# Designs tried in a protein design run: peptides against a protein of PDB entry 8RAJ. Part 27

Target 1, 54 residues: chain A of PDB entry 8RAJ
Amino acid sequence: LPAENEDPDKAVVDLHRSPPKTKDPDLTPSGIIAKVKAGDMTQETARELLLAMR

## One batch from the design tools (peptide; aimed at target 1 V36 A46 R47)

Design b2_p29_3_s2 (made by RFdiffusion4, then SolubleMPNN; its pose is not in this set)
Fold by OpenDDE base, seed 4:
Structure b2_p29_3_s2 (fold): chain B 54 residues (1-54), chain A 29 residues (1-29)
Amino acid sequence: as target 1 above (54 residues)
Amino acid sequence: SAEERRRREEERRRMEELEELAKEVEESR
């Protein structure tokens, strides 16, 4: 009986898949401030986003 | 602590600066 070639290359679970940073494409400036107050965003990231919207 | 009060005052000031920047961006669109 032919030994079935178990292909060993299908088990690299990429453990480096960072959870998709929710690019909420609809973050208003007020929505960014609300995320910082909730602890869902850093002040630095909020500043960078606001400056990119200027 | 006096240090904890200074930290909270600095965190508040940085939040106020972000709120002012957010307002400037909203008024400029």
Scores: peptide ipSAE 0.589, ipTM 0.893, DockQ to the pose 0.716
OpenDDE base, seeds 1, 2, 3, 5: peptide ipSAE 0.570, 0.569, 0.573, 0.570; ipTM 0.892, 0.892, 0.891, 0.891

Design b2_p29_3_s3 (made by RFdiffusion4, then SolubleMPNN; its pose is not in this set)
Fold by OpenDDE base, seed 4:
Structure b2_p29_3_s3 (fold): chain B 54 residues (1-54), chain A 29 residues (1-29)
Amino acid sequence: as target 1 above (54 residues)
Amino acid sequence: MEEEEERERRREEEFEELERLAEEAARSR
């Protein structure tokens, strides 16, 4: 019976997929202002978040 | 009408303060 050499090298788990740098664009100063303009965030919550980023 | 215009001006002024805070937070990073 010929032993078919199945190359075991197809399990390169790409360990170099940098986690998506989800800099949540939503947690930037500009993203917070955009959420307030869209009605998705209160001005009070936006103020607290922006003050905590100083 | 005058009370509604005053409430709108106050919301605009409060929003302009948030934009200033956002600009300052963006410079502090």
Scores: peptide ipSAE 0.549, ipTM 0.874, DockQ to the pose 0.537
OpenDDE base, seeds 1, 2, 3, 5: peptide ipSAE 0.538, 0.538, 0.540, 0.531; ipTM 0.871, 0.871, 0.872, 0.870

Design b2_p29_3_s4 (made by RFdiffusion4, then SolubleMPNN; its pose is not in this set)
Fold by OpenDDE base, seed 5:
Structure b2_p29_3_s4 (fold): chain B 54 residues (1-54), chain A 29 residues (1-29)
Amino acid sequence: as target 1 above (54 residues)
Amino acid sequence: MAEREREEAERRKEMEELEELAREVEESR
């Protein structure tokens, strides 16, 4: 009988990995749109950033 | 089919609105 290797505790998906707060102060409006098109940014985050630049 | 096509159309519209907003911000800087 191969022993129960107990360790279910290392698949804590760190739900506390804050999405990288894209505090890129050098991020241009065009750079934001490019990240959304690449799938590297959500449309919601892009809208919030663009509105904060207005 | 029709639900996914609506969600895709909405995402395309939201992207167009983001591109317009990005242009307004660029023109204001």
Scores: peptide ipSAE 0.591, ipTM 0.892, DockQ to the pose 0.709
OpenDDE base, seeds 1, 2, 3, 4: peptide ipSAE 0.581, 0.579, 0.590, 0.577; ipTM 0.890, 0.890, 0.891, 0.888

Design b2_p29_4 (made by RFdiffusion4)
Pose (drawn by RFdiffusion4):
Structure b2_p29_4 (pose): chain A 54 residues (1-54), chain P 29 residues (1-29)
Amino acid sequence: as target 1 above (54 residues)
Amino acid sequence: MTIKEWIKQLEEEGIISQELAEKELAELE
């Protein structure tokens, strides 16, 4: 509900910003398996990363 | 899927080396 909303002319275009990056671009396959074994990553995401590295 | 089954699948599909698969399976056993 638009109580005390911004101007109707589409002012203040500085919202919707993403959070900072929390990823590394390069890893070892052994490190991928270790992340799954530690419960820190799903088999889905791990397989996806290995398909990019093979 | 268990982690062992998933490592065997990765090996069969050639996603990881046989040597790495054997080493990780021995650790789990």

Design b2_p29_4_s1 (made by RFdiffusion4, then SolubleMPNN; from b2_p29_4, 13 letters changed)
Fold by OpenDDE base, seed 5:
Structure b2_p29_4_s1 (fold): chain B 54 residues (1-54), chain A 29 residues (1-29)
Amino acid sequence: as target 1 above (54 residues)
Amino acid sequence: MTLAEWIEELAREGLISEALAQRELAKLA
């Protein structure tokens, strides 16, 4: 099932529902940090994504 | 924690490079 998108303009990533997409620019380390800065992602979720990408 | 502290922690844990961390921290300054 597709993950829910809470942002109409950006894909919202739920690590527990969708695997991280390394090809997605929004899921690069810089992109992840940008989402947190924008309030579109929690620090915890961002950390988990970064861990998964390690 | 603050955004800056969070970024520093990510770098300390090796989840992001120090170079990226410094760039992002500079943007906050």
Scores: peptide ipSAE 0.668, ipTM 0.943, DockQ to the pose 0.706
OpenDDE base, seeds 1, 2, 3, 4: peptide ipSAE 0.668, 0.667, 0.668, 0.668; ipTM 0.943, 0.943, 0.943, 0.943

Design b2_p29_4_s2 (made by RFdiffusion4, then SolubleMPNN; from b2_p29_4, 12 letters changed)
Fold by OpenDDE base, seed 5:
Structure b2_p29_4_s2 (fold): chain B 54 residues (1-54), chain A 29 residues (1-29)
Amino acid sequence: as target 1 above (54 residues)
Amino acid sequence: MSLEEWIEELRREGLISEELADRELAELA
């Protein structure tokens, strides 16, 4: 099943990730940027997530 | 693009706050 967002105005779920067996934690804008800086997420994916938050 | 350029673009488009952008850019400097 897809993950649920606790607060869609402040957090998002990775739409490109396969449905998890358990609910994944939500990502904040700062968390999304941190993943890009760490090389764990592409700039394009991060942009799409941030766009979905507005 | 570079991380700095990307963050600036996100700021310009209003996808992240000025405060968050400034913080992230300061960490990269």
Scores: peptide ipSAE 0.669, ipTM 0.944, DockQ to the pose 0.612
OpenDDE base, seeds 1, 2, 3, 4: peptide ipSAE 0.666, 0.666, 0.667, 0.667; ipTM 0.944, 0.943, 0.944, 0.944; seed 4 fails the geometry check

Design b2_p29_4_s3 (made by RFdiffusion4, then SolubleMPNN; from b2_p29_4, 12 letters changed)
Fold by OpenDDE base, seed 5:
Structure b2_p29_4_s3 (fold): chain B 54 residues (1-54), chain A 29 residues (1-29)
Amino acid sequence: as target 1 above (54 residues)
Amino acid sequence: MTLEEWIRELAEEGLISEELAKRELEKLR
């Protein structure tokens, strides 16, 4: 079975990569807050994402 | 900080709208 090396880098939101204008519903301000509330994102990461969207 | 305080600070800094902040704070009550 080929170990799909799930490139761990695909889960790293490269904050330095211009967010592709991918309408990722999870990257809206509301979606970001929802992830923090769910425990899927830290407050710090969420703040950085929101800053990059400004 | 608490989620409530964090959401308030985001709104105060203009990172989210006051309207979004109010909606999200209401859901925490």
Scores: peptide ipSAE 0.660, ipTM 0.942, DockQ to the pose 0.749
OpenDDE base, seeds 1, 2, 3, 4: peptide ipSAE 0.660, 0.660, 0.659, 0.660; ipTM 0.942, 0.941, 0.941, 0.942

Design b2_p29_4_s4 (made by RFdiffusion4, then SolubleMPNN; from b2_p29_4, 11 letters changed)
Fold by OpenDDE base, seed 4:
Structure b2_p29_4_s4 (fold): chain B 54 residues (1-54), chain A 29 residues (1-29)
Amino acid sequence: as target 1 above (54 residues)
Amino acid sequence: MTLKEWIEELRREGVISDALADRELAELD
């Protein structure tokens, strides 16, 4: 049976994990909105992330 | 909803600051 390559690097974006205070410009409120504008994130996911940052 | 309506809703709910909302809305005009 082919070993299902469980790609361990599926970063389960645990939306419940406190966003690391990462100085990641992509995880700032402005960066999150930019991802929605670009179509790289849904409005619902962005809202949840923004709420978790407040 | 449109991006404009979505940003306005986020502002009303206090999810984003007024300053951020104003900046993002200005970019959509």
Scores: peptide ipSAE 0.662, ipTM 0.940, DockQ to the pose 0.772
OpenDDE base, seeds 1, 2, 3, 5: peptide ipSAE 0.661, 0.660, 0.660, 0.661; ipTM 0.940, 0.940, 0.940, 0.940

Design b2_p29_5 (made by RFdiffusion4; failed a check: too like the target's own chain)
Pose (drawn by RFdiffusion4):
Structure b2_p29_5 (pose): chain A 54 residues (1-54), chain P 29 residues (1-29)
Amino acid sequence: as target 1 above (54 residues)
Amino acid sequence: DLTPSEIYAKFANGEIDAETAHELLLAMR
């Protein structure tokens, strides 16, 4: 509900920003398996990263 | 018999799970 909303002429275009990056671009396959064994990553995401490194 | 690269490939292709891939790699150690 638009109680005390911004102006109707589409002012203040500075919202919807994403959070900072929390990823590394390069890893060892051993490190991928270690992340799964530690429960810190799903087999789905781990397989996706290995398909990009093989 | 498999190389470490082949084990990783089989895991990536979904032919084996992370537990099996881990056990195969430990057996090669």

Design b2_p29_5_s1 (made by RFdiffusion4, then SolubleMPNN; from b2_p29_5, 13 letters changed; failed a check: too like the target's own chain)
Amino acid sequence: SMTPSEIYQLWADGKMTAETATALLKAME

Design b2_p29_5_s2 (made by RFdiffusion4, then SolubleMPNN; from b2_p29_5, 9 letters changed; failed a check: too like the target's own chain)
Amino acid sequence: SLTPSEIYELWANGEMTAETAAALLEAMR

Design b2_p29_5_s3 (made by RFdiffusion4, then SolubleMPNN; from b2_p29_5, 10 letters changed; failed a check: too like the target's own chain)
Amino acid sequence: SLTPSQIYELWANGEMTAETAAALLEAMR

Design b2_p29_5_s4 (made by RFdiffusion4, then SolubleMPNN; from b2_p29_5, 11 letters changed; failed a check: too like the target's own chain)
Amino acid sequence: SLTPSQIYQLFADGKMTAETAAALLEAMR

Design b2_p29_6_s1 (made by RFdiffusion4, then SolubleMPNN; its pose is not in this set)
Fold by OpenDDE base, seed 4:
Structure b2_p29_6_s1 (fold): chain B 54 residues (1-54), chain A 29 residues (1-29)
Amino acid sequence: as target 1 above (54 residues)
Amino acid sequence: EREEEERRRREEERRERERLQAEIDELLA
C-alpha cells in the first residue's frame, strides 16, 4: 500500500500573527475621534470617554 | 536616503500626534 506522504508543512503556525490587540480599537483616542467624525458617536460621549482616559 | 526616510516618518508621526491632540483638545474645550 503506497504511504500517502501527508505534507507536514500545513502545520506552519504563523507565529507572526500579532496577537489580536484585545484593546477595543473603538476605545482608543483615535478610534473615538474616528467615530465622532463618522457620526457614529456624539461629541458628548466622546468627551466623557476621553476624560475617563486621562 | 534611509536617514531621510526615517526623518520623514518621525515628522509624519509628530504631525499625526499633534493633529490628534488638537482634535482631543477641541472635544474637551
Scores: peptide ipSAE 0.365, ipTM 0.775, DockQ to the pose 0.631
OpenDDE base, seeds 1, 2, 3, 5: peptide ipSAE 0.357, 0.358, 0.350, 0.357; ipTM 0.767, 0.770, 0.766, 0.767

Design b2_p29_6_s3 (made by RFdiffusion4, then SolubleMPNN; its pose is not in this set)
Fold by OpenDDE base, seed 5:
Structure b2_p29_6_s3 (fold): chain B 54 residues (1-54), chain A 29 residues (1-29)
Amino acid sequence: as target 1 above (54 residues)
Amino acid sequence: DAAAARAAAEAARRAAEAALQAEIDALLA
């Protein structure tokens, strides 16, 4: 069975693939907490957002 | 000791998470 030469040029990671716009997870308190836990948001920014949502 | 440093970092993370949760709970009350 001939090995299908998958063209190595398809491994061009399109660096211009805009990171999937992760739909900003709804800035719910839970979403904010999740971002802080992931290291994607500071506790201070989380506090400011939560205060602004009150 | 690297194990002690990891344990301290984990404890600090848990404390920060608990503090944030308390603040959120206070804002939502």
Scores: peptide ipSAE 0.419, ipTM 0.796, DockQ to the pose 0.100
OpenDDE base, seeds 1, 2, 3, 4: peptide ipSAE 0.419, 0.416, 0.411, 0.400; ipTM 0.785, 0.779, 0.784, 0.773

Design b2_p29_6_s4 (made by RFdiffusion4, then SolubleMPNN; its pose is not in this set)
Fold by OpenDDE base, seed 1:
Structure b2_p29_6_s4 (fold): chain B 54 residues (1-54), chain A 29 residues (1-29)
Amino acid sequence: as target 1 above (54 residues)
Amino acid sequence: MEEERRRREEEEERERREALQAEIDALLA
């Protein structure tokens, strides 16, 4: 059976086409932005998380 | 009527995505 080399780098979160179906709504780009707007997350933490999704 | 509603919903969804992307880009700038 060919091992599905799902290259983990191909999780290009196409933020332009679909909110990433992350199981954790707080880890979606939209969820991160919502937490920053609510004051529940720092802009720095949000930046780090959003960069890690890229 | 249904096609026009669908087109409007698709446009509103696009605008929401573009706005979200602009907010992400502003945090990453």
Scores: peptide ipSAE 0.352, ipTM 0.755, DockQ to the pose 0.630
OpenDDE base, seeds 2, 3, 4, 5: peptide ipSAE 0.349, 0.351, 0.345, 0.349; ipTM 0.751, 0.753, 0.750, 0.749

Design b2_p29_7_s1 (made by RFdiffusion4, then SolubleMPNN; its pose is not in this set)
Fold by OpenDDE base, seed 4:
Structure b2_p29_7_s1 (fold): chain B 54 residues (1-54), chain A 29 residues (1-29)
Amino acid sequence: as target 1 above (54 residues)
Amino acid sequence: SAAEAERRRREAEERRIEEELRRALEEAE
């Protein structure tokens, strides 16, 4: 079955892919914590991202 | 078992991240 529905605006964070060494300040452990504090990220998503970085 | 040791390491790492997130949230209140 063709997966018809790539919503191009949902960056499906592949939790099994090592995060690229992005110099993106928003994808650092500190940047993730800052997004949770701002209400822009759930604690669960932050936990999953921080787990994927280790 | 190696698989049991890996599970225990994952669970300990998960707790550490949850504690780090909790501390970082508490330090911002």
Scores: peptide ipSAE 0.122, ipTM 0.630, DockQ to the pose 0.717
OpenDDE base, seeds 1, 2, 3, 5: peptide ipSAE 0.120, 0.115, 0.119, 0.118; ipTM 0.618, 0.611, 0.621, 0.614

Design b2_p29_7_s2 (made by RFdiffusion4, then SolubleMPNN; its pose is not in this set)
Fold by OpenDDE base, seed 3:
Structure b2_p29_7_s2 (fold): chain B 54 residues (1-54), chain A 29 residues (1-29)
Amino acid sequence: as target 1 above (54 residues)
Amino acid sequence: MEEEELRRRREEERRRIDEELAAALAAAQ
């Protein structure tokens, strides 16, 4: 099965929806920053995700 | 008046996150 590259840029962060209470380490503020550092996420997508968590 | 204040607050919050991200990226180089 090809690993579904969930393109982090295709995560339609509905800014009106509370972030899913996913225990996914990849959706923590630290996990988002780590993906940007690795080049796996844009700074723009990281900003939108971090805004949706506040 | 309320819509302009909400816009300013969103712009300030975006700037804070952009500064935090830039600092976190710079600390990794």
Scores: peptide ipSAE 0.212, ipTM 0.724, DockQ to the pose 0.709
OpenDDE base, seeds 1, 2, 4, 5: peptide ipSAE 0.210, 0.202, 0.210, 0.206; ipTM 0.721, 0.714, 0.722, 0.719

Design b2_p29_7_s3 (made by RFdiffusion4, then SolubleMPNN; its pose is not in this set)
Fold by OpenDDE base, seed 1:
Structure b2_p29_7_s3 (fold): chain B 54 residues (1-54), chain A 29 residues (1-29)
Amino acid sequence: as target 1 above (54 residues)
Amino acid sequence: DEEERRRRREEEERRRIDAELRAALEAAR
């Protein structure tokens, strides 16, 4: 079973799947940090996304 | 064991990311 963590913000992050190498700037480590700084993403969602990228 | 070593690495990585996020948010204040 993929451990789908349901974020309360409705981002289902599969921590066991490396996110696809996206060209989406919003899904880069720098883009994620920028969204948290802008208030467009929670620190929790950002942590989960950054963990899934490692 | 291997499972304990994996859990410790995952916890260390979480702490590193939490520290990086905190530092990035503090630098934005």
Scores: peptide ipSAE 0.243, ipTM 0.745, DockQ to the pose 0.646
OpenDDE base, seeds 2, 3, 4, 5: peptide ipSAE 0.239, 0.241, 0.237, 0.241; ipTM 0.737, 0.745, 0.741, 0.743

Design b2_p29_7_s4 (made by RFdiffusion4, then SolubleMPNN; its pose is not in this set)
Fold by OpenDDE base, seed 4:
Structure b2_p29_7_s4 (fold): chain B 54 residues (1-54), chain A 29 residues (1-29)
Amino acid sequence: as target 1 above (54 residues)
Amino acid sequence: MAEEAREERRRREEEEIERELREALERAR
């Protein structure tokens, strides 16, 4: 079986990905952090959301 | 050189993200 070298480097976390327009009222602080780490949210939007939970 | 400079930029951006998220969590407590 040819071992297809799936380059593990394709987990490019796009840190510049525009925040998803998720109207999810259930965004916990941990869920926000997880979305930023997944490249699904910008840091700035995560900061604004975390500050709004205050 | 060009690859190392990309990895260093990614690492700095990740460290900045983790710092600001920590600071935001500390301010939200």
Scores: peptide ipSAE 0.125, ipTM 0.585, DockQ to the pose 0.047
OpenDDE base, seeds 1, 2, 3, 5: peptide ipSAE 0.108, 0.104, 0.104, 0.107; ipTM 0.592, 0.587, 0.594, 0.589

Design b2_p29_8 (made by RFdiffusion4)
Pose (drawn by RFdiffusion4):
Structure b2_p29_8 (pose): chain A 54 residues (1-54), chain P 29 residues (1-29)
Amino acid sequence: as target 1 above (54 residues)
Amino acid sequence: ELTEALEELRAEEEAALPAQVAELEAIAE
């Protein structure tokens, strides 16, 4: 509900920003398996990263 | 109800974990 909303002319275009990056671009396969064994990553995401590294 | 469902899912993931690790090792080789 638009109580006290911004101007109707599409002012203040500075919203919807993403959060900072929390990823590394390069890893060892052993490190991928270790992340799964530790419960810190799903087998789905781990397999996706290994398919990019093989 | 939601806690029981989350416990069942965790138990399924723990039971499947050895097969999933073996698949990952096969890909890494």

Design b2_p29_8_s1 (made by RFdiffusion4, then SolubleMPNN; from b2_p29_8, 17 letters changed)
Fold by OpenDDE base, seed 1:
Structure b2_p29_8_s1 (fold): chain B 54 residues (1-54), chain A 29 residues (1-29)
Amino acid sequence: as target 1 above (54 residues)
Amino acid sequence: SAAAAALARAAAEAARLPAAIAELEELAA
């Protein structure tokens, strides 16, 4: 049976690739309020987040 | 520049913080 040459150049996943800083646009004051209005965030969580931004 | 626009947006959102708190209080009433 021909040996399947598993190409050992499995791209070295650059472990040093900093995860993209997802600037979660949803963590802006406007984004937080939008999430609350959409029902995607509780008012309490929104309050805590907004107060932490002061 | 894209960097200047990003800074301006961040400053604008920071300036929205008092209004966002007030909007949240209105939603809670």
Scores: peptide ipSAE 0.484, ipTM 0.848, DockQ to the pose 0.081
OpenDDE base, seeds 2, 3, 4, 5: peptide ipSAE 0.483, 0.468, 0.483, 0.473; ipTM 0.846, 0.840, 0.846, 0.844

Design b2_p29_8_s3 (made by RFdiffusion4, then SolubleMPNN; from b2_p29_8, 15 letters changed)
Fold by OpenDDE base, seed 4:
Structure b2_p29_8_s3 (fold): chain B 54 residues (1-54), chain A 29 residues (1-29)
Amino acid sequence: as target 1 above (54 residues)
Amino acid sequence: EEEERLRRELEERERRLPAAIAELEALAA
């Protein structure tokens, strides 16, 4: 079964409530910015993810 | 312990977060 790439747009990453059990580099602040720069993530999604980590 | 590892990873992410936000703001400007 293809691992459902959890749509990063749906990943509410609240690091303070639930620290990530998995080292997903794409869910790190640096990984998020790298995806935006690569065109693999929208700025809006990145903003939401980064703000949820604060 | 796994808990200490997860806490350290969180702390590293938190330390990088301000710079990532600033980079995103710079891309949006």
Scores: peptide ipSAE 0.395, ipTM 0.821, DockQ to the pose 0.081
OpenDDE base, seeds 1, 2, 3, 5: peptide ipSAE 0.391, 0.389, 0.393, 0.391; ipTM 0.818, 0.816, 0.819, 0.817

Design b2_p29_8_s4 (made by RFdiffusion4, then SolubleMPNN; from b2_p29_8, 15 letters changed)
Fold by OpenDDE base, seed 4:
Structure b2_p29_8_s4 (fold): chain B 54 residues (1-54), chain A 29 residues (1-29)
Amino acid sequence: as target 1 above (54 residues)
Amino acid sequence: DAEAARRRRLAEEAARLPARIAELEALAA
């Protein structure tokens, strides 16, 4: 199944404690920034995701 | 160990979160 249907809230993991089991690069900090730059993610969603990783 | 290397890369990315947030905020300005 295309990874497009993963609930982003469930995919956000504390990368300091346990790295995500997903291989989706879009769920990394660099991947999130890349999606924003590409226009594929809103800045607000990206901010929330990055903050949840802290 | 490729899995250990992945974990290290993700931890390094996580350590950059403050800079990534600042980069995002700079894109919004």
Scores: peptide ipSAE 0.196, ipTM 0.711, DockQ to the pose 0.082
OpenDDE base, seeds 1, 2, 3, 5: peptide ipSAE 0.274, 0.173, 0.190, 0.154; ipTM 0.777, 0.701, 0.712, 0.684; seed 1 fails the geometry check

## One batch from the design tools (peptide; aimed at target 1 L50)

Design b2_p30_1_s2 (made by RFdiffusion4, then SolubleMPNN; its pose is not in this set)
Fold by OpenDDE base, seed 1:
Structure b2_p30_1_s2 (fold): chain B 54 residues (1-54), chain A 30 residues (1-30)
Amino acid sequence: as target 1 above (54 residues)
Amino acid sequence: DEEEKERKEKEEEEKKRLEELKKKELEEME
């Protein structure tokens, strides 16, 4: 009998699959706020971006 | 300087709004 290759990729479908974290940390609310704290973004631009996510 | 005072008050208000936005986004993600 051919050995069933138990594909060890039982993809643990993480039932807690957080919605795809935007791979760009710069597009997250936390990434935007981190840029403001670093001085790499103005508070005004950050406010506009955060409001556009709502 | 009254203009410097108004600028600082605006900057503090914008900072507070950003912190409130952050708090709400964190509360929606929990």
Scores: peptide ipSAE 0.092, ipTM 0.596, DockQ to the pose 0.048
OpenDDE base, seeds 2, 3, 4, 5: peptide ipSAE 0.083, 0.090, 0.081, 0.085; ipTM 0.595, 0.598, 0.574, 0.593

Design b2_p30_1_s3 (made by RFdiffusion4, then SolubleMPNN; its pose is not in this set)
Fold by OpenDDE base, seed 2:
Structure b2_p30_1_s3 (fold): chain B 54 residues (1-54), chain A 30 residues (1-30)
Amino acid sequence: as target 1 above (54 residues)
Amino acid sequence: DLEEKRRREEEERRRERLEEERARELAAME
Protein backbone atom coordinates (compact mmCIF):
# COMPACT_ATOMS: atom_id res chain seq x y z
CA LEU B 1 0.00 0.00 0.00
CA PRO B 2 1.54 3.41 -0.92
CA ALA B 3 2.09 5.52 2.24
CA GLU B 4 -0.18 8.56 1.91
CA ASN B 5 2.09 11.58 2.48
CA GLU B 6 0.79 13.44 5.55
CA ASP B 7 0.45 17.04 4.34
CA PRO B 8 2.26 19.11 7.06
CA ASP B 9 0.05 22.15 6.13
CA LYS B 10 -1.18 22.78 9.64
CA ALA B 11 -1.67 26.46 8.97
CA VAL B 12 -0.16 27.91 12.15
CA VAL B 13 -3.12 29.94 13.31
CA ASP B 14 -1.21 32.98 14.50
CA LEU B 15 -2.65 33.21 18.03
CA HIS B 16 -0.72 36.53 18.26
CA ARG B 17 -2.87 38.20 15.58
CA SER B 18 -3.61 41.39 17.47
CA PRO B 19 -7.27 42.25 16.88
CA PRO B 20 -7.38 44.78 14.01
CA LYS B 21 -7.04 48.09 15.85
CA THR B 22 -10.42 49.60 15.14
CA LYS B 23 -9.13 52.92 13.85
CA ASP B 24 -11.27 55.46 15.64
CA PRO B 25 -14.05 56.08 13.07
CA ASP B 26 -13.67 59.71 14.15
CA LEU B 27 -10.20 60.18 12.51
CA THR B 28 -11.31 59.03 9.04
CA PRO B 29 -12.00 61.73 6.40
CA SER B 30 -15.71 60.86 6.79
CA GLY B 31 -15.49 61.02 10.61
CA ILE B 32 -13.76 64.44 10.48
CA ILE B 33 -16.52 65.76 8.18
CA ALA B 34 -19.14 64.30 10.56
CA LYS B 35 -17.53 66.09 13.58
CA VAL B 36 -17.58 69.43 11.70
CA LYS B 37 -21.28 68.93 10.86
CA ALA B 38 -22.01 68.06 14.51
CA GLY B 39 -20.15 71.20 15.70
CA ASP B 40 -17.56 69.06 17.59
CA MET B 41 -14.66 70.25 15.35
CA THR B 42 -13.73 73.57 13.69
CA GLN B 43 -13.61 73.84 9.90
CA GLU B 44 -9.94 74.96 10.16
CA THR B 45 -8.85 71.91 12.22
CA ALA B 46 -10.76 69.66 9.82
CA ARG B 47 -9.01 71.29 6.83
CA GLU B 48 -5.57 70.80 8.45
CA LEU B 49 -6.30 67.15 9.34
CA LEU B 50 -7.63 66.41 5.83
CA LEU B 51 -4.53 68.07 4.30
CA ALA B 52 -2.18 66.06 6.59
CA MET B 53 -3.86 62.82 5.36
CA ARG B 54 -2.86 63.52 1.68
CA ASP A 1 -15.94 97.93 18.31
CA LEU A 2 -12.52 97.00 16.82
CA GLU A 3 -11.10 95.94 20.24
CA GLU A 4 -14.04 93.55 20.83
CA LYS A 5 -13.52 92.10 17.32
CA ARG A 6 -9.77 91.58 18.01
CA ARG A 7 -10.56 89.93 21.38
CA ARG A 8 -13.04 87.52 19.73
CA GLU A 9 -10.53 86.66 16.97
CA GLU A 10 -7.79 86.01 19.62
CA GLU A 11 -10.19 83.81 21.66
CA GLU A 12 -11.18 81.90 18.48
CA ARG A 13 -7.48 81.33 17.53
CA ARG A 14 -6.85 80.11 21.11
CA ARG A 15 -9.76 77.63 20.89
CA GLU A 16 -8.55 76.42 17.47
CA ARG A 17 -4.99 75.82 18.84
CA LEU A 18 -6.40 73.83 21.80
CA GLU A 19 -8.58 71.74 19.43
CA GLU A 20 -5.57 71.16 17.11
CA GLU A 21 -3.46 70.03 20.11
CA ARG A 22 -6.26 67.61 21.13
CA ALA A 23 -6.57 66.35 17.54
CA ARG A 24 -2.76 65.77 17.45
CA GLU A 25 -2.87 63.99 20.83
CA LEU A 26 -5.72 61.76 19.57
CA ALA A 27 -3.77 61.03 16.34
CA ALA A 28 -0.63 60.17 18.41
CA MET A 29 -2.61 57.59 20.49
CA GLU A 30 -3.38 55.41 17.39
Scores: peptide ipSAE 0.113, ipTM 0.624, DockQ to the pose 0.041
OpenDDE base, seeds 1, 3, 4, 5: peptide ipSAE 0.081, 0.094, 0.106, 0.111; ipTM 0.650, 0.600, 0.626, 0.603

Design b2_p30_1_s4 (made by RFdiffusion4, then SolubleMPNN; its pose is not in this set)
Fold by OpenDDE base, seed 4:
Structure b2_p30_1_s4 (fold): chain B 54 residues (1-54), chain A 30 residues (1-30)
Amino acid sequence: as target 1 above (54 residues)
Amino acid sequence: AAEEEERRRREEERRRELEERRRRELEAME
């Protein structure tokens, strides 16, 4: 009987495939504004980031 | 004058970021 050597490493590689990092939700215009509202970002840093995205 | 103003803005920003970080670090210990 051919032992199907299912390479056990294929299952491990799929688990470590970080889901394609959906564009850091923190770097969206909405994410930046949310961080400012949460007090997690300065209004100045937020302004610079939002200007760099235009 | 414009370069000095930009430098001052960046220094003020870094100061605010450090102050806000310290505030959050204090609030997270309560």
Scores: peptide ipSAE 0.115, ipTM 0.718, DockQ to the pose 0.024
OpenDDE base, seeds 1, 2, 3, 5: peptide ipSAE 0.072, 0.107, 0.103, 0.109; ipTM 0.628, 0.713, 0.673, 0.671

Design b2_p30_2 (made by RFdiffusion4; failed a check: too like the target's own chain)
Pose (drawn by RFdiffusion4):
Structure b2_p30_2 (pose): chain A 54 residues (1-54), chain P 30 residues (1-30)
Amino acid sequence: as target 1 above (54 residues)
Amino acid sequence: PDLTPSGIIAKVEAGDMTQETARELLLAMR
């Protein structure tokens, strides 16, 4: 509900910003397996990263 | 007691509020 909403002319275009990056671009396959064995990553995401590195 | 949805989003983007608290306020406001 638009109580006290912004102007109707589409003012204040500075919203919807993403959070900062929390990823590394390069890893060892052993480090991918270790992240799954630690419970810190799913087998789905781990397999996706290994398909990019093989 | 009363805020705009855009002001709730701006507080999350500034790091002044968590997404959980912001979601609770927006559900009260919807």

Design b2_p30_2_s1 (made by RFdiffusion4, then SolubleMPNN; from b2_p30_2, 22 letters changed)
Fold by OpenDDE base, seed 3:
Structure b2_p30_2_s1 (fold): chain B 54 residues (1-54), chain A 30 residues (1-30)
Amino acid sequence: as target 1 above (54 residues)
Amino acid sequence: EVMSKEEIIRLVEEGKLSRAEADKLLAKLD
């Protein structure tokens, strides 16, 4: 696969990526709330993710 | 989307990205 010459000064973030349907406990409603409490996620991002689970 | 270092910093200042997430992203650029 061609190594995408990612600009070394850029990070790839998919802000619109639907939380993968992965059984990742960190993507459950409880996991999202835990990340917000830990300061690992913003309240706005958590709101968007929780709304997408409806 | 591909974000620059400056964009990551702006998102933290705007409260759209947590400091922990920003630190993780910035560490990948080093």
Scores: peptide ipSAE 0.116, ipTM 0.626, DockQ to the pose 0.060
OpenDDE base, seeds 1, 2, 4, 5: peptide ipSAE 0.112, 0.113, 0.100, 0.115; ipTM 0.607, 0.604, 0.672, 0.615

